# Ledger of designs, part 10: peptides against a protein of PDB entry 3H8D

Target 1, 122 residues: chain A of PDB entry 3H8D
Amino acid sequence: DMKRQQRFFRIPFIRPADQYKDPQNKKKGWWYAHFDGPWIARQMELHPDKPPILLVAGKDDMEMCELNLEETGLTRKRGAEILPRQFEEIWERCGGIQYLQSAIESRQARPTYATAMLQNLL

## One batch from the design tools (peptide; aimed at target 1 P12 E89 R93 C94)

Design b1_p11_2_s1 (made by RFdiffusion4, then SolubleMPNN; from b1_p11_2, 4 letters changed)
Fold by OpenDDE base, seed 3:
Structure b1_p11_2_s1 (fold): chain B 122 residues (1-122), chain C 122 residues (1-122), chain A 11 residues (1-11)
Amino acid sequence: as target 1 above (122 residues)
Amino acid sequence: as target 1 above (122 residues)
Amino acid sequence: SREELFELAAE
């Protein structure tokens, strides 16, 4: 159902290896999520010293947040919710379009708002 | 087409009657817009000393912004774009659901994402 | 890992 609400979130993270280091040695990354209604459709991680990680539903379920939207508490976390474009701009820069396209073509992607929009674009 | 991008904006305004008064006598209002793709679907004005104004496409075209999204420059105005919920929360508080419903029932509303969502809700 | 993600989501 393409009438589901699309919501996007971003939160900072510190690498597990840096969690117990001095503050100056804690490198901050960014965790992004796209929820298509209650279910995550895309996830993305920006890291300080490794390539971005792109994840799409169906293909990467085991590496993605398994909590539904309400379970995440993201809607209650001040400053977590972001505009769609704030997600998409980074997604596109990181090659997310090609990543999702490949997942669709390989029949690995679960249908979501993101897959529908991409199929409309192509 | 329900695949159009939904974008929401808010900007402050000063009443025309207050424009040339001392700053302390300029009462600030808020102007809200919902764009369904390139076209405005809903508009809302919060005023300091009068009831909110609610406007929906088809019914209130003559009182709504006639510029398409790109023409408005809203996408280029820092801080203008807001989250859907930041619009909807105010819309609902101001009786926007009932207003739009009445416009649909009277056959005055032009079909938009907003009308489709409301029809899905009811 | 999902465990790491859960910790992240809980922040």
Scores: peptide ipSAE 0.028, ipTM 0.563, DockQ to the pose 0.050
OpenDDE base, seeds 1, 2, 4, 5: peptide ipSAE 0.026, 0.026, 0.027, 0.027; ipTM 0.328, 0.571, 0.305, 0.568

Design b1_p11_2_s2 (made by RFdiffusion4, then SolubleMPNN; from b1_p11_2, 5 letters changed)
Fold by OpenDDE base, seed 3:
Structure b1_p11_2_s2 (fold): chain B 122 residues (1-122), chain C 122 residues (1-122), chain A 11 residues (1-11)
Amino acid sequence: as target 1 above (122 residues)
Amino acid sequence: as target 1 above (122 residues)
Amino acid sequence: SREELFELASE
């Protein structure tokens, strides 16, 4: 159903290795999510000292948020919701288009709004 | 094409009657727009001292923004773009659902993402 | 795990 609401979120995270360090030594990463209706379609992690992690539904389900949108509480977290472009710009810069394309071509991607949009673009 | 990007904007305005008054006497309103791809689908104006103005494509074209999205410069105006819910919440509070429904029923509304969503809801 | 990742991200 391509009429589902597309919502995007970003929250900071501190990597496990830094959780118990002094605040000045806690490197902040960023966790991004795209929800296609109640279900996550894409996830992305920006890290201070390693390459971005890109995740797409179907292929990476075991590594992605397993909660539906309402269960996450993201809609209730002030400042978490972001504009679509704020997600997409980072996604594109991190090679997300190619990543999702490869997941589609390998038949690993679950159909989502993101896959439909990409298939429309290509 | 329901795969078009839905984008929402809000900018303040000063009503014509107040444009040449002292700053303390300039009452601020809010102009809202929903763009379904390049074309405006809905427009809304919040006023300090009169009822909201609701406008829908097809019915109210003569009163709505005539520029396509790129022509407006809204995408380049910092702080203008808002979340879909930031538009919809105000739209709903102002009776926008009923307004659009009536425009559909009277065959005055041009089909847009907004009309399709409403028809899906009803 | 998914839960650990989400908890981490939710800080």
Scores: peptide ipSAE 0.027, ipTM 0.559, DockQ to the pose 0.050
OpenDDE base, seeds 1, 2, 4, 5: peptide ipSAE 0.022, 0.027, 0.023, 0.077; ipTM 0.286, 0.587, 0.320, 0.456; seeds 4, 5 fail the geometry check

Design b1_p11_2_s3 (made by RFdiffusion4, then SolubleMPNN; from b1_p11_2, 4 letters changed)
Fold by OpenDDE base, seed 4:
Structure b1_p11_2_s3 (fold): chain B 122 residues (1-122), chain C 122 residues (1-122), chain A 11 residues (1-11)
Amino acid sequence: as target 1 above (122 residues)
Amino acid sequence: as target 1 above (122 residues)
Amino acid sequence: SREELFALASE
């Protein structure tokens, strides 16, 4: 059902290597998720010192959040939820359109709101 | 080099679903790692409400810790390091011997201290 | 990686 609620989230993470450093020396990464209804459709991770990680449902299921949306507690975490464009802007900058497109072409992508939107875009 | 230092670690995690519950209602999972020198050889995750996850180097690289040991900060986290037997006891209970054996037989396992020990055992 | 997911979940 492509009419499912689309919700987007972002949370910071601190690298394990920086756990014991002073706050000013703890470099933050960012974890992003797009949920198509209760299930994750896209995930990405921004790191301070390595390339972004892009993940799409079907192709990358083993590397993505396996919890349904309610199980994550993200809906209850203040400041975690972001606007669609706040996700998409970063997704686009990281090459997410091509990444998802390739996953569709290789028949690795599970149908989601994201795959449907890409079909309309291209 | 099979003479590399073998080090084992365990840390708890709280399920996202339990983040906002009272402490008594926060069910803990456990993350375990075996490092063969600087690199992870085996990983396992114990969950309160789903089967254990077993991971072995080579086969499951994408799902395992990608940091070298020093990058994890585990050596500096008080109480994280455990004895070899504290890892192996749980590994065996979870069917880790057969899991690793199958990974070797399918040529998916990367050679590690763990694979070498299994060769001696069988 | 699952390790990264774990790290996030443990915060």
Scores: peptide ipSAE 0.080, ipTM 0.545, DockQ to the pose 0.074
OpenDDE base, seeds 1, 2, 3, 5: peptide ipSAE 0.028, 0.080, 0.112, 0.030; ipTM 0.309, 0.564, 0.570, 0.568; seeds 2, 3 fail the geometry check

Design b1_p11_2_s4 (made by RFdiffusion4, then SolubleMPNN; from b1_p11_2, 3 letters changed)
Fold by OpenDDE base, seed 1:
Structure b1_p11_2_s4 (fold): chain B 122 residues (1-122), chain C 122 residues (1-122), chain A 11 residues (1-11)
Amino acid sequence: as target 1 above (122 residues)
Amino acid sequence: as target 1 above (122 residues)
Amino acid sequence: SREELFALAAE
């Protein structure tokens, strides 16, 4: 059902090893989520010291946030919600389109708004 | 005007150096075209011995087919017309999404159906 | 791991 609201979120994270260091020595990563209605469709992680992590529903369920959107509290976290383009710009830069396409072609992806949008383009 | 018909074509080519060789020694390349109405929007070339070539309207006009669709005779060439997915699958594999995105971001791309579809996804 | 991700989201 494409009538579901597509909502995007971004929160920073500090590596556990840096949590107790001086602020100048805390390298910040970024956790991104795309929710297709109540459930996560895509997840993305930018790390200060390793390659980006891309995750898509169906393929990566065990590695993705298992909480529904309300349970995450992200809708109530000030500054967490971002515009679709703010997610998609980074998603593309990280190779997300090809990642999701591969998941679709291998029949690993669960149908979501993200898969539908990709299938409209390709 | 997105009411224009999107039509896709593929034709084989033999390298000039191979034209007079025995059939077993003729390496086949493939020429692909996406026409947005009468004018080409994207062109792609698979070669047997070099990297794929990707071309997009606006950026690569001098290197692309200059004939309108009717002038090419492709609509009358048996077996030349292909389904959108038959083009898009190869386009993606060759890095076409990123190529077109870069052309848009650098303001080199002419607006076409292809640019519009990409901007709907990203 | 999923647990690590939850910790990140909970911060």
Scores: peptide ipSAE 0.028, ipTM 0.367, DockQ to the pose 0.040
OpenDDE base, seeds 2, 3, 4, 5: peptide ipSAE 0.026, 0.071, 0.082, 0.019; ipTM 0.554, 0.569, 0.562, 0.549; seeds 3, 4 fail the geometry check

Design b1_p11_3 (made by RFdiffusion4)
Pose (drawn by RFdiffusion4):
Structure b1_p11_3 (pose): chain A 119 residues (1-119), chain B 122 residues (1-122), chain P 11 residues (1-11)
Amino acid sequence: KRQQRFFRIPFIRPADQYKDPQNKKKGWWYAHFDGPWIARQMELHPDKPPILLVAGKDDMEMCELNLEETGLTRKRGAEILPRQFEEIWERCGGIQYLQSAIESRQARPTYATAMLQNL
Amino acid sequence: as target 1 above (122 residues)
Amino acid sequence: TAHEAAAEQEE
């Protein structure tokens, strides 16, 4: 029913902007858009646990801008294939995280919940 | 979900003559494919030593890869799949829009998602 | 050019 689009933004800590390149610890921010709305958000950090977020339970913590208002489709190198998102998501325990939110009635139905519920 | 049937692939390559040369002397080229479901709709090749090759379904059937998407194994090759814009940027720089527009005007281009996309643009 | 853009994409 809707187009699935995935984005990735590598980032460094704000405190690392003026250190030498070897001292800049990298992280990665990810987003899965189910149409205009984010379904899943994922953050890999070099200094704390991975942040896994799903539509519904984590609306307050997730990016609140829809796809058009982010400008992500306009940024070069930002968009990634579905597998590039799914591989990282699975390694972070994302399948169990989304399943747990589904069973406790905290998950908003999206293409992502439909995929986990099907298989 | 015609868009979901669209799949794009890129294979970097080098000539055999450059196989054992230093990495800086390996003149790379790139082979591309746009699959409209099981069949190649557009094929594109950037070469280090000759003009770029642009091929469209219908007009260029003899020159294109004859295998369908499953027969190629491309969906199983690591790093081969690219986003539509990665194909379109190169296709545009090679004159692919003019090449596809001409094939449509000469009626040689078989209707595909690619011809449908160019027509919605015009 | 197309070749330069392809090289950038590969990187």

Design b1_p11_3_s1 (made by RFdiffusion4, then SolubleMPNN; from b1_p11_3, 6 letters changed)
Fold by OpenDDE base, seed 4:
Structure b1_p11_3_s1 (fold): chain B 122 residues (1-122), chain C 122 residues (1-122), chain A 11 residues (1-11)
Amino acid sequence: as target 1 above (122 residues)
Amino acid sequence: as target 1 above (122 residues)
Amino acid sequence: SAMELAEEIEK
């Protein structure tokens, strides 16, 4: 249902290996999520030392956040929610359009708001 | 730091493919998490149609919840928090001891409360 | 990874 609210979130993360390091040695990554209503549609990870990771519903379910939006508590986390464009800009830079497109074409992507919007774009 | 509070959570999940199905056709799984302080130490998934999935910090970071406990909102979700034994019982049934043990022995497991407890057990 | 997110958000 495309009437679902589209919400976007970003939070920093520290690599597991850096958990116990001094703050200066904790390389920070960024975790992004697009929720299409209660369900995640896209996830993106910016890493300090490796290529970005793009994930789309259907194709990458096992690697994506398992929690629905309510369960994540992201809506209650100050500063976590971001503007749609703040997500999309990074998504585009990372090749998200092509990634999602190929996922759709390979019949791996689950229908989401993101897939629908891409259909309109292409 | 073993002085961190150990907290356990369980929530149901619906498979992505079942999102848009009628409730009766939405097969429910169960998502379990063990947080060692703010960081997840173990994750477990009971699925209606496949073997359980066990995940341990260090080894399975990419597949586990990326959010710290605060970010997950699990502490604020009614009915989500469970007793330690409610997690451990299922963990044990699923072969969690052996799974974590092998992860430790292969040097894949990140030190957590769970790894420490297992050291005491073995 | 999920673990990585938890650590950074708290900072």
Scores: peptide ipSAE 0.027, ipTM 0.699, DockQ to the pose 0.072; fails the geometry check
OpenDDE base, seeds 1, 2, 3, 5: peptide ipSAE 0.026, 0.026, 0.026, 0.024; ipTM 0.687, 0.696, 0.703, 0.681; seeds 1, 2, 3, 5 fail the geometry check

Design b1_p11_3_s2 (made by RFdiffusion4, then SolubleMPNN; from b1_p11_3, 6 letters changed)
Fold by OpenDDE base, seed 4:
Structure b1_p11_3_s2 (fold): chain B 122 residues (1-122), chain C 122 residues (1-122), chain A 11 residues (1-11)
Amino acid sequence: as target 1 above (122 residues)
Amino acid sequence: as target 1 above (122 residues)
Amino acid sequence: SAMELAEELEK
C-alpha cells in the first residue's frame, strides 16, 4: 500500500501580524506538505523568526491539514507542487528524521510512506 | 505596571490548503491577540475544523507573535482592533481561564495583565 | 501551531 503516489507541496504564508505591513516587511513563512496518496503524511512549517514546526500523521492530526489532497486544491495550483527532495532536504535539516523516529517509538505515528522509509533507513 | 494599555485585535486567516479554493470554500480562521502594553500577553486561534489554540506569554513564547504591538501594524489596520469582551468571551469559551491557570500553577506563565486578572478572579 | 494568512490575502 506504499504504492500510493507520494506528492509534495509548498506554499507561502504571511504571519497574521505582518499582513498589515508593507510587502517588503512581510516576512514569508513556508507551509510544506507530504501527501501519501490522498492523505497527508507529514506537514512542516518554516517561519522567519521561530523554530520550524514538524508534524506527522497520527501524532499531530489535530494540528495538520484535515483535507484530503483533492480537497486542498493544491494539485490544481501552479507552482505549489515540489520535488520530493525539496521537501526532504528541509525536513532533514529541521530534524524531521528524529522527530518522526520519536513519534514511531512512542507509538504515536500512524503508518505512512514516511514511517516506512524511515524504517528502511534505520 | 498593569497600568499599561490593554488592547485586543482580531484578524482572519485562510488555511494554507484553502488558499487555492474558491472564496466560498475558503474556511476562515481567526487570529486573536491581547497586548499588555507593547507586548503580547495572550494569543488565540479559532479554526474552522479543529480545536482552538490558546497561547500565553512565558509559556508559549515560541509559538506566539514575537513582534511588539507597533511592529505588527495592527494599530494601523482598520477593523483589526476589538473590544476586550470580544476577546474574553471567546477566550473563556475556549477554556482560556483554565489554560492560563494551569500555566501559572506550572510556573510557565510570564506575569501579565491577564495573569493578574486571573488572580483577582480566583 | 502557526496561524497564517494565505498569500492571496496579501493582495
Scores: peptide ipSAE 0.019, ipTM 0.560, DockQ to the pose 0.098
OpenDDE base, seeds 1, 2, 3, 5: peptide ipSAE 0.027, 0.028, 0.042, 0.042; ipTM 0.681, 0.690, 0.705, 0.644; seeds 1, 2, 3, 5 fail the geometry check

Design b1_p11_3_s4 (made by RFdiffusion4, then SolubleMPNN; from b1_p11_3, 6 letters changed)
Fold by OpenDDE base, seed 5:
Structure b1_p11_3_s4 (fold): chain B 122 residues (1-122), chain C 122 residues (1-122), chain A 11 residues (1-11)
Amino acid sequence: as target 1 above (122 residues)
Amino acid sequence: as target 1 above (122 residues)
Amino acid sequence: SAMELAEELEA
């Protein structure tokens, strides 16, 4: 349903291995999420020491956030919500278009706003 | 730190493939989480059509919820919080003791309240 | 994964 509200979020994260270290020893990553209505459609992680992680609904469900948008509290976290372009710019730079396209072609992607938009552009 | 608050949560989930189906076609699973302070220590998923999923911090970080407890909004979700035994009973039935023990022995488990408790019992 | 479950609850 293309009428669902598209919302995007970004939060910093500290790697589990760094959680109990001094601040100077905590390398900051960035967690991104695209919610298509209540459900996550895409997830993306920037890391200081490894390649970006790209995840798409249907294909990567086991690695993606399992909480619906209301359960995450992200809508209530000051500064977490970002503009669509702030997500898409990073998504594109990380190879997200190709990643999602491949997931569609392999029939691994669940239909979402993201899959619909990509298919409309091609 | 054994002084961290241990909190446990359970929420129902609908499989991504069932999200847009009629209610009668949505098979309900159950998501469980153990938070050791702000950080997830264990995650567990019950499914209607596949084996339970067990996840432990350090080993399964890429598959576990990446949000800290405050970011999840679970503390504000009515009926989500459960008693420790309500988590542990299911964890034990699903083979969680053996799973966590193996993760400790293989040096994959991050130290948590869960690892400490298990090691105290052995 | 926890991430996948979040998606399911949001739908």
Scores: peptide ipSAE 0.068, ipTM 0.707, DockQ to the pose 0.074; fails the geometry check
OpenDDE base, seeds 1, 2, 3, 4: peptide ipSAE 0.024, 0.028, 0.036, 0.036; ipTM 0.683, 0.698, 0.701, 0.695; seeds 1, 2, 3, 4 fail the geometry check

Design b1_p11_4 (made by RFdiffusion4)
Pose (drawn by RFdiffusion4):
Parts: structure tokens; C-alpha cells; sequence
Structure b1_p11_4 (pose): chain A 119 residues (1-119), chain B 122 residues (1-122), chain P 11 residues (1-11)
């Protein structure tokens, strides 16, 4: 019913902007958009646990801008294939995280919940 | 979900003559494919030593890869799949819009998602 | 990157 689009933004800590390149610890931010709205958000950090977020339970913590208002479709190198998102998501325990939110009635139905519920 | 049937692939390549040269002397080229479901709709090749090759379904059937998407194994090759814009950016720089527009005007281009997309643009 | 090199080749 809707187009699935995935984005990735590598980032460094604000405290690392003026250190030498070898001292800049990298992280990665990810987003899965189910149409205009974000279904899953994922953050890999070099200094704390991975942040896994799903639509519904984590609306307050997730990016609140829809796809057009982010400008992500306009940024070069930002969009990624579905597998590039799913591989990282699975390695972070994302399948169990989304399943737990589904069973406890905390998950908003999206293409992502439909995929886990099907298989 | 015509858009979901669209799949794009890129294979970097080098000539055999450059196989054992230093990495800086390996003149790379790139082969591309746009699959509209099981069939190639557009094929594109950037070469280090000759003009770019642009091919469209219908007009260029003899020159294009004859295998369908599953027969190629491309969906199983690591790093081969690219986003639509990665194909479109190169296709545009090669004159691919003019090449596809002419094939449509000469009626040689078989209707595909690619011809449908160019027509919605015009 | 492979994309940047491809663009440079065309330029």
C-alpha cells in the first residue's frame, strides 16, 4: 500500500568535532519510512547500547518529521537498500524488540509489524 | 507496486589486461542493469577505453543480457544491487533520456516501467 | 566511491 524507504546517516559525537580524525568515534543513525511516516528508527553508538525504536511505543523518542519534511530524499548518500537496514536491525535484537512491542500492544501497525506477523 | 518490481544492479569491472596491474593502474568500468520485474528494461556500460553503451528493451534485445533476473543470481550477489537514483544519475549523464526518448518516438522501445516513467515526466 | 569514480569517468 505504501513505498518503503530506508535512510542512514553516519555521525560523530558533538564533543568530537575538533579532535584529530583518529579520535572521532563514529555511529550510524537509520530510519525506515513506511510511506510518509517512520516505522522504525535505529541508532548505533560507539559509547552506549544501540537504540531501537518502533512506531507507537516510541513515538516520543523517534524523529517526528514525516519523509518530505526531513529532506532525506534530497541528501546524497543517505538512502540505503532494505537489506542494509534489516541486517543491522536484526543484529541489534530488532526482531525481538518489535515482537515484544507487538505482543504487549505497544506497536502501531506498519509494513514492519506486518512482516514479523506474517513469518 | 509497479515500483517494487523495479530492481537495479551495478557490477564494477576491469579489462583482463589490467588484472595484475597496480591498483592505481586498474582502469575501472561499470556495468548496470534495470530490471522491470523479470526482464531487463535498460542496460548500461561505462568503459575505460570506448564510448558508453546504452541499451533499451525492444530496440536493443540482441545486444542486452539474455538472462532474466532469477537466472542471473544478481539478487544474491553482495553489493551488486543499487538504488534507482544511482542508475538514473549515470543514465542521465550518458544521454540516456535522449536515447530512450528517441526509441519511444521511433516506437522501437518496448513499453516498460522506464518508458512509462519518461512519459509521466513529459 | 564506485559512484563518484563513475561520475568522474564521464566528466
Amino acid sequence: KRQQRFFRIPFIRPADQYKDPQNKKKGWWYAHFDGPWIARQMELHPDKPPILLVAGKDDMEMCELNLEETGLTRKRGAEILPRQFEEIWERCGGIQYLQSAIESRQARPTYATAMLQNL
Amino acid sequence: as target 1 above (122 residues)
Amino acid sequence: SEQEEAVALLE

Design b1_p11_4_s1 (made by RFdiffusion4, then SolubleMPNN; from b1_p11_4, 5 letters changed)
Fold by OpenDDE base, seed 4:
Structure b1_p11_4_s1 (fold): chain B 122 residues (1-122), chain C 122 residues (1-122), chain A 11 residues (1-11)
Amino acid sequence: as target 1 above (122 residues)
Amino acid sequence: as target 1 above (122 residues)
Amino acid sequence: SELDEALELLD
């Protein structure tokens, strides 16, 4: 449903083990989210020292943000919202297309804007 | 075709009559563009002293940017690209939905992402 | 959650 606004967000996180370290030793990760209307469609986590985590709605619900968009407060956090391409570029580099495709093929992915876009690509 | 990336841009312009005035007397307008892939779908101009100009592909081609996205260099201009909502919020306030709807109903609008979105809204 | 930690960093 194209009526739903596609919104993308990125926020940094510090690993729990680094929380009390000096700033120079705090390796920042990045938490990314794609919201298809009020609901998360994709999530991605960039870590400083391990592979990216890719998550898609339906398949990875237990690992994804459980809050609706408004509940996250992301829309009110200055600098959190990013351009679609800022998400997609990283998503693509992390193998997100293949990840989502596999989730669709295995019937694990919930239909979202993301699944619809991929199906149009393919 | 959802395969096409929707990208939005905003740049300031100074009215020709104000070009050589002191900065304090240069009233800035704003030029907005929605690109549906390489081609412009919507254009909007905010002026300091006259009503907004709303333009849609097919209807207003002669008044719209004739350059494809790459030719504009907008993608390479720092700060030019904006969030979809940053465009849509102004578009809505300017009566853009009604403008585009009328263009569709009169069969003047070229099919674009914008026309498809509106048809899904209605 | 990572989100909670991330949100705390922004606040």
Scores: peptide ipSAE 0.026, ipTM 0.561, DockQ to the pose 0.059
OpenDDE base, seeds 1, 2, 3, 5: peptide ipSAE 0.026, 0.026, 0.026, 0.019; ipTM 0.286, 0.540, 0.545, 0.531

Design b1_p11_4_s2 (made by RFdiffusion4, then SolubleMPNN; from b1_p11_4, 4 letters changed)
Fold by OpenDDE base, seed 2:
Structure b1_p11_4_s2 (fold): chain B 122 residues (1-122), chain C 122 residues (1-122), chain A 11 residues (1-11)
Amino acid sequence: as target 1 above (122 residues)
Amino acid sequence: as target 1 above (122 residues)
Amino acid sequence: SDLEEALKLLE
């Protein structure tokens, strides 16, 4: 549904192995999410020492956030919400378009705002 | 076109009559804009001492920003770009839905992302 | 979840 609001979030994470090291020895990763209304449509993880992880609803549900948007508390966390382009810029650089396209073609992707927009783009 | 990126901006303005007064005597207004790709789709002005002004492309072109997005320099102005909901929240409170709906019905509104979304909402 | 861990780090 096109009337569902699209909201994007980004929060840092620290690798488990670095969690108890001195601050200068902690390499930050980044967790990204796109919510299509109350439910996640896309998730992305940037790592300091391995390739980015891309996840799309339907295909990757087991690896993605299981909480609805309100349950996450992200909307109440200062600095967590980002502009759509701040998400899309990274998504595109990480090969997200191709990843989502492949998921659609293999019928693994659940229909979301993201799938609909991609279908309009191609 | 649904693949055009939607971007929203807000900047403060000072009333002409207050421009040369002491800071404490200057009442701030707010200028809002929604850009559908490079061109403005909606504009809104909040005033400290009069009703808000709502403007939609097609109907109110003569009163709206005539510059394309890049010409405005808004994308390079720190703090100017806002989240979609930060615009829509104010737009809704000011009666923007009804205003745009009326403009569509009277065939005064130019087709934009905003008109398309409203047609999906109603 | 990764989110929960990340959120905890931000607190």
Scores: peptide ipSAE 0.030, ipTM 0.585, DockQ to the pose 0.061
OpenDDE base, seeds 1, 3, 4, 5: peptide ipSAE 0.030, 0.028, 0.025, 0.019; ipTM 0.330, 0.566, 0.523, 0.553; seed 4 fails the geometry check

Design b1_p11_4_s3 (made by RFdiffusion4, then SolubleMPNN; from b1_p11_4, 3 letters changed)
Fold by OpenDDE base, seed 2:
Structure b1_p11_4_s3 (fold): chain B 122 residues (1-122), chain C 122 residues (1-122), chain A 11 residues (1-11)
Amino acid sequence: as target 1 above (122 residues)
Amino acid sequence: as target 1 above (122 residues)
Amino acid sequence: SELEEALELLE
């Protein structure tokens, strides 16, 4: 639906095991989210020492952000919001298109802006 | 149409009269554009010494960017692309909603993402 | 969650 605002966010995280280490021993990961209106459509996590985690609504709800966009406070965090392409570039590099496509084909994906766009792409 | 990517840009400009002055005498303006897919939907110009200029597709075509998005090269200019809210905040402050609404009511505005969103807002 | 941990870093 064209009425729903698409918004993208990125925030750094420190691995739980590194939380109390000295700064030089803390490796930053990155948490990404795509919100289709108030609800998350895609989530992605970049790690320094393991493969990216890709998550899509419907399939991965239990592992994704459970808060609506306003509840996250992300819109009020300076530097958290990113351009669509800043999300999509990483999503593509991580195999996100194939991941989402598989979720659609398996009937696991909830319809979102992301699923609609993919269906138009293919 | 939800298939069309909405992209926003901002670039500085120097007034023609200031172009050859010393840097301290050059006042920067700001050129803003909203592209609905490949074509401009809204344009806005901030000036240091006069009211903002607001322009909408259909009504103001003769005064707006005539290039499609790719022709502008804006997508390749580092720092040119801005978040939707970075455009909308200025648009709102400058009375853009009222301007676009009037253009719709007078049947001067070409249908765009912007006109559709406004019609959903009111 | 990763979000909660990340949010703590921003505050």
Scores: peptide ipSAE 0.026, ipTM 0.578, DockQ to the pose 0.055
OpenDDE base, seeds 1, 3, 4, 5: peptide ipSAE 0.049, 0.026, 0.024, 0.017; ipTM 0.521, 0.578, 0.536, 0.570; seed 1 fails the geometry check

Design b1_p11_4_s4 (made by RFdiffusion4, then SolubleMPNN; from b1_p11_4, 4 letters changed)
Fold by OpenDDE base, seed 4:
Structure b1_p11_4_s4 (fold): chain B 122 residues (1-122), chain C 122 residues (1-122), chain A 11 residues (1-11)
Amino acid sequence: as target 1 above (122 residues)
Amino acid sequence: as target 1 above (122 residues)
Amino acid sequence: SELDEALALLD
């Protein structure tokens, strides 16, 4: 049994519609991920012109990263990895606690480090 | 009940005897800390000319940081905070797993996030 | 996917 490392990543993205625009017109979004070992536990997307997207494992699997952590190459992307608090601070501001709680209560959430930690708090 | 955030820090230090030496003769050590919420759970010191020092809460309290995290000001020191893996990689290389395990087995270790995680692995 | 775009942007 290897310890599952909690790892967090953030990468920018440009909306497909903005890809060919001038740099000043390319609105950057931010993609965030929490990996509980090899598998994603939470995902979050910040957008310049719409509400943030919150996603949790089990509930939102079809919308979340389908790659394991190694397959993403994120661990090899300089500047992609972030501190846990850098994820959690945004997660909290976006209503992530309530979102995950609701997913647990509805039995939609897959058990993860995130679900366990929330259940410790609640 | 607030979630206890696991936070890790690394800062350089110069040995007292080297403080007044020329820069080239100031051998840098590295001080590492793992805080489980406000209180230190593990401490580690890397030295240029002696074995690393490993310290765990409960066992080594007198040799560890006596300040709570906020009192240290580490959260406000740019570049001091590190990723969990940046701590754990060095901890593992220094024999930290065995050290903490022994402290648990001898009932010297105070319960922390670190002890809980190790007990999950063993 | 957004990840693919994000990863491609970093490359």
Scores: peptide ipSAE 0.027, ipTM 0.558, DockQ to the pose 0.058
OpenDDE base, seeds 1, 2, 3, 5: peptide ipSAE 0.027, 0.027, 0.027, 0.027; ipTM 0.516, 0.533, 0.553, 0.529

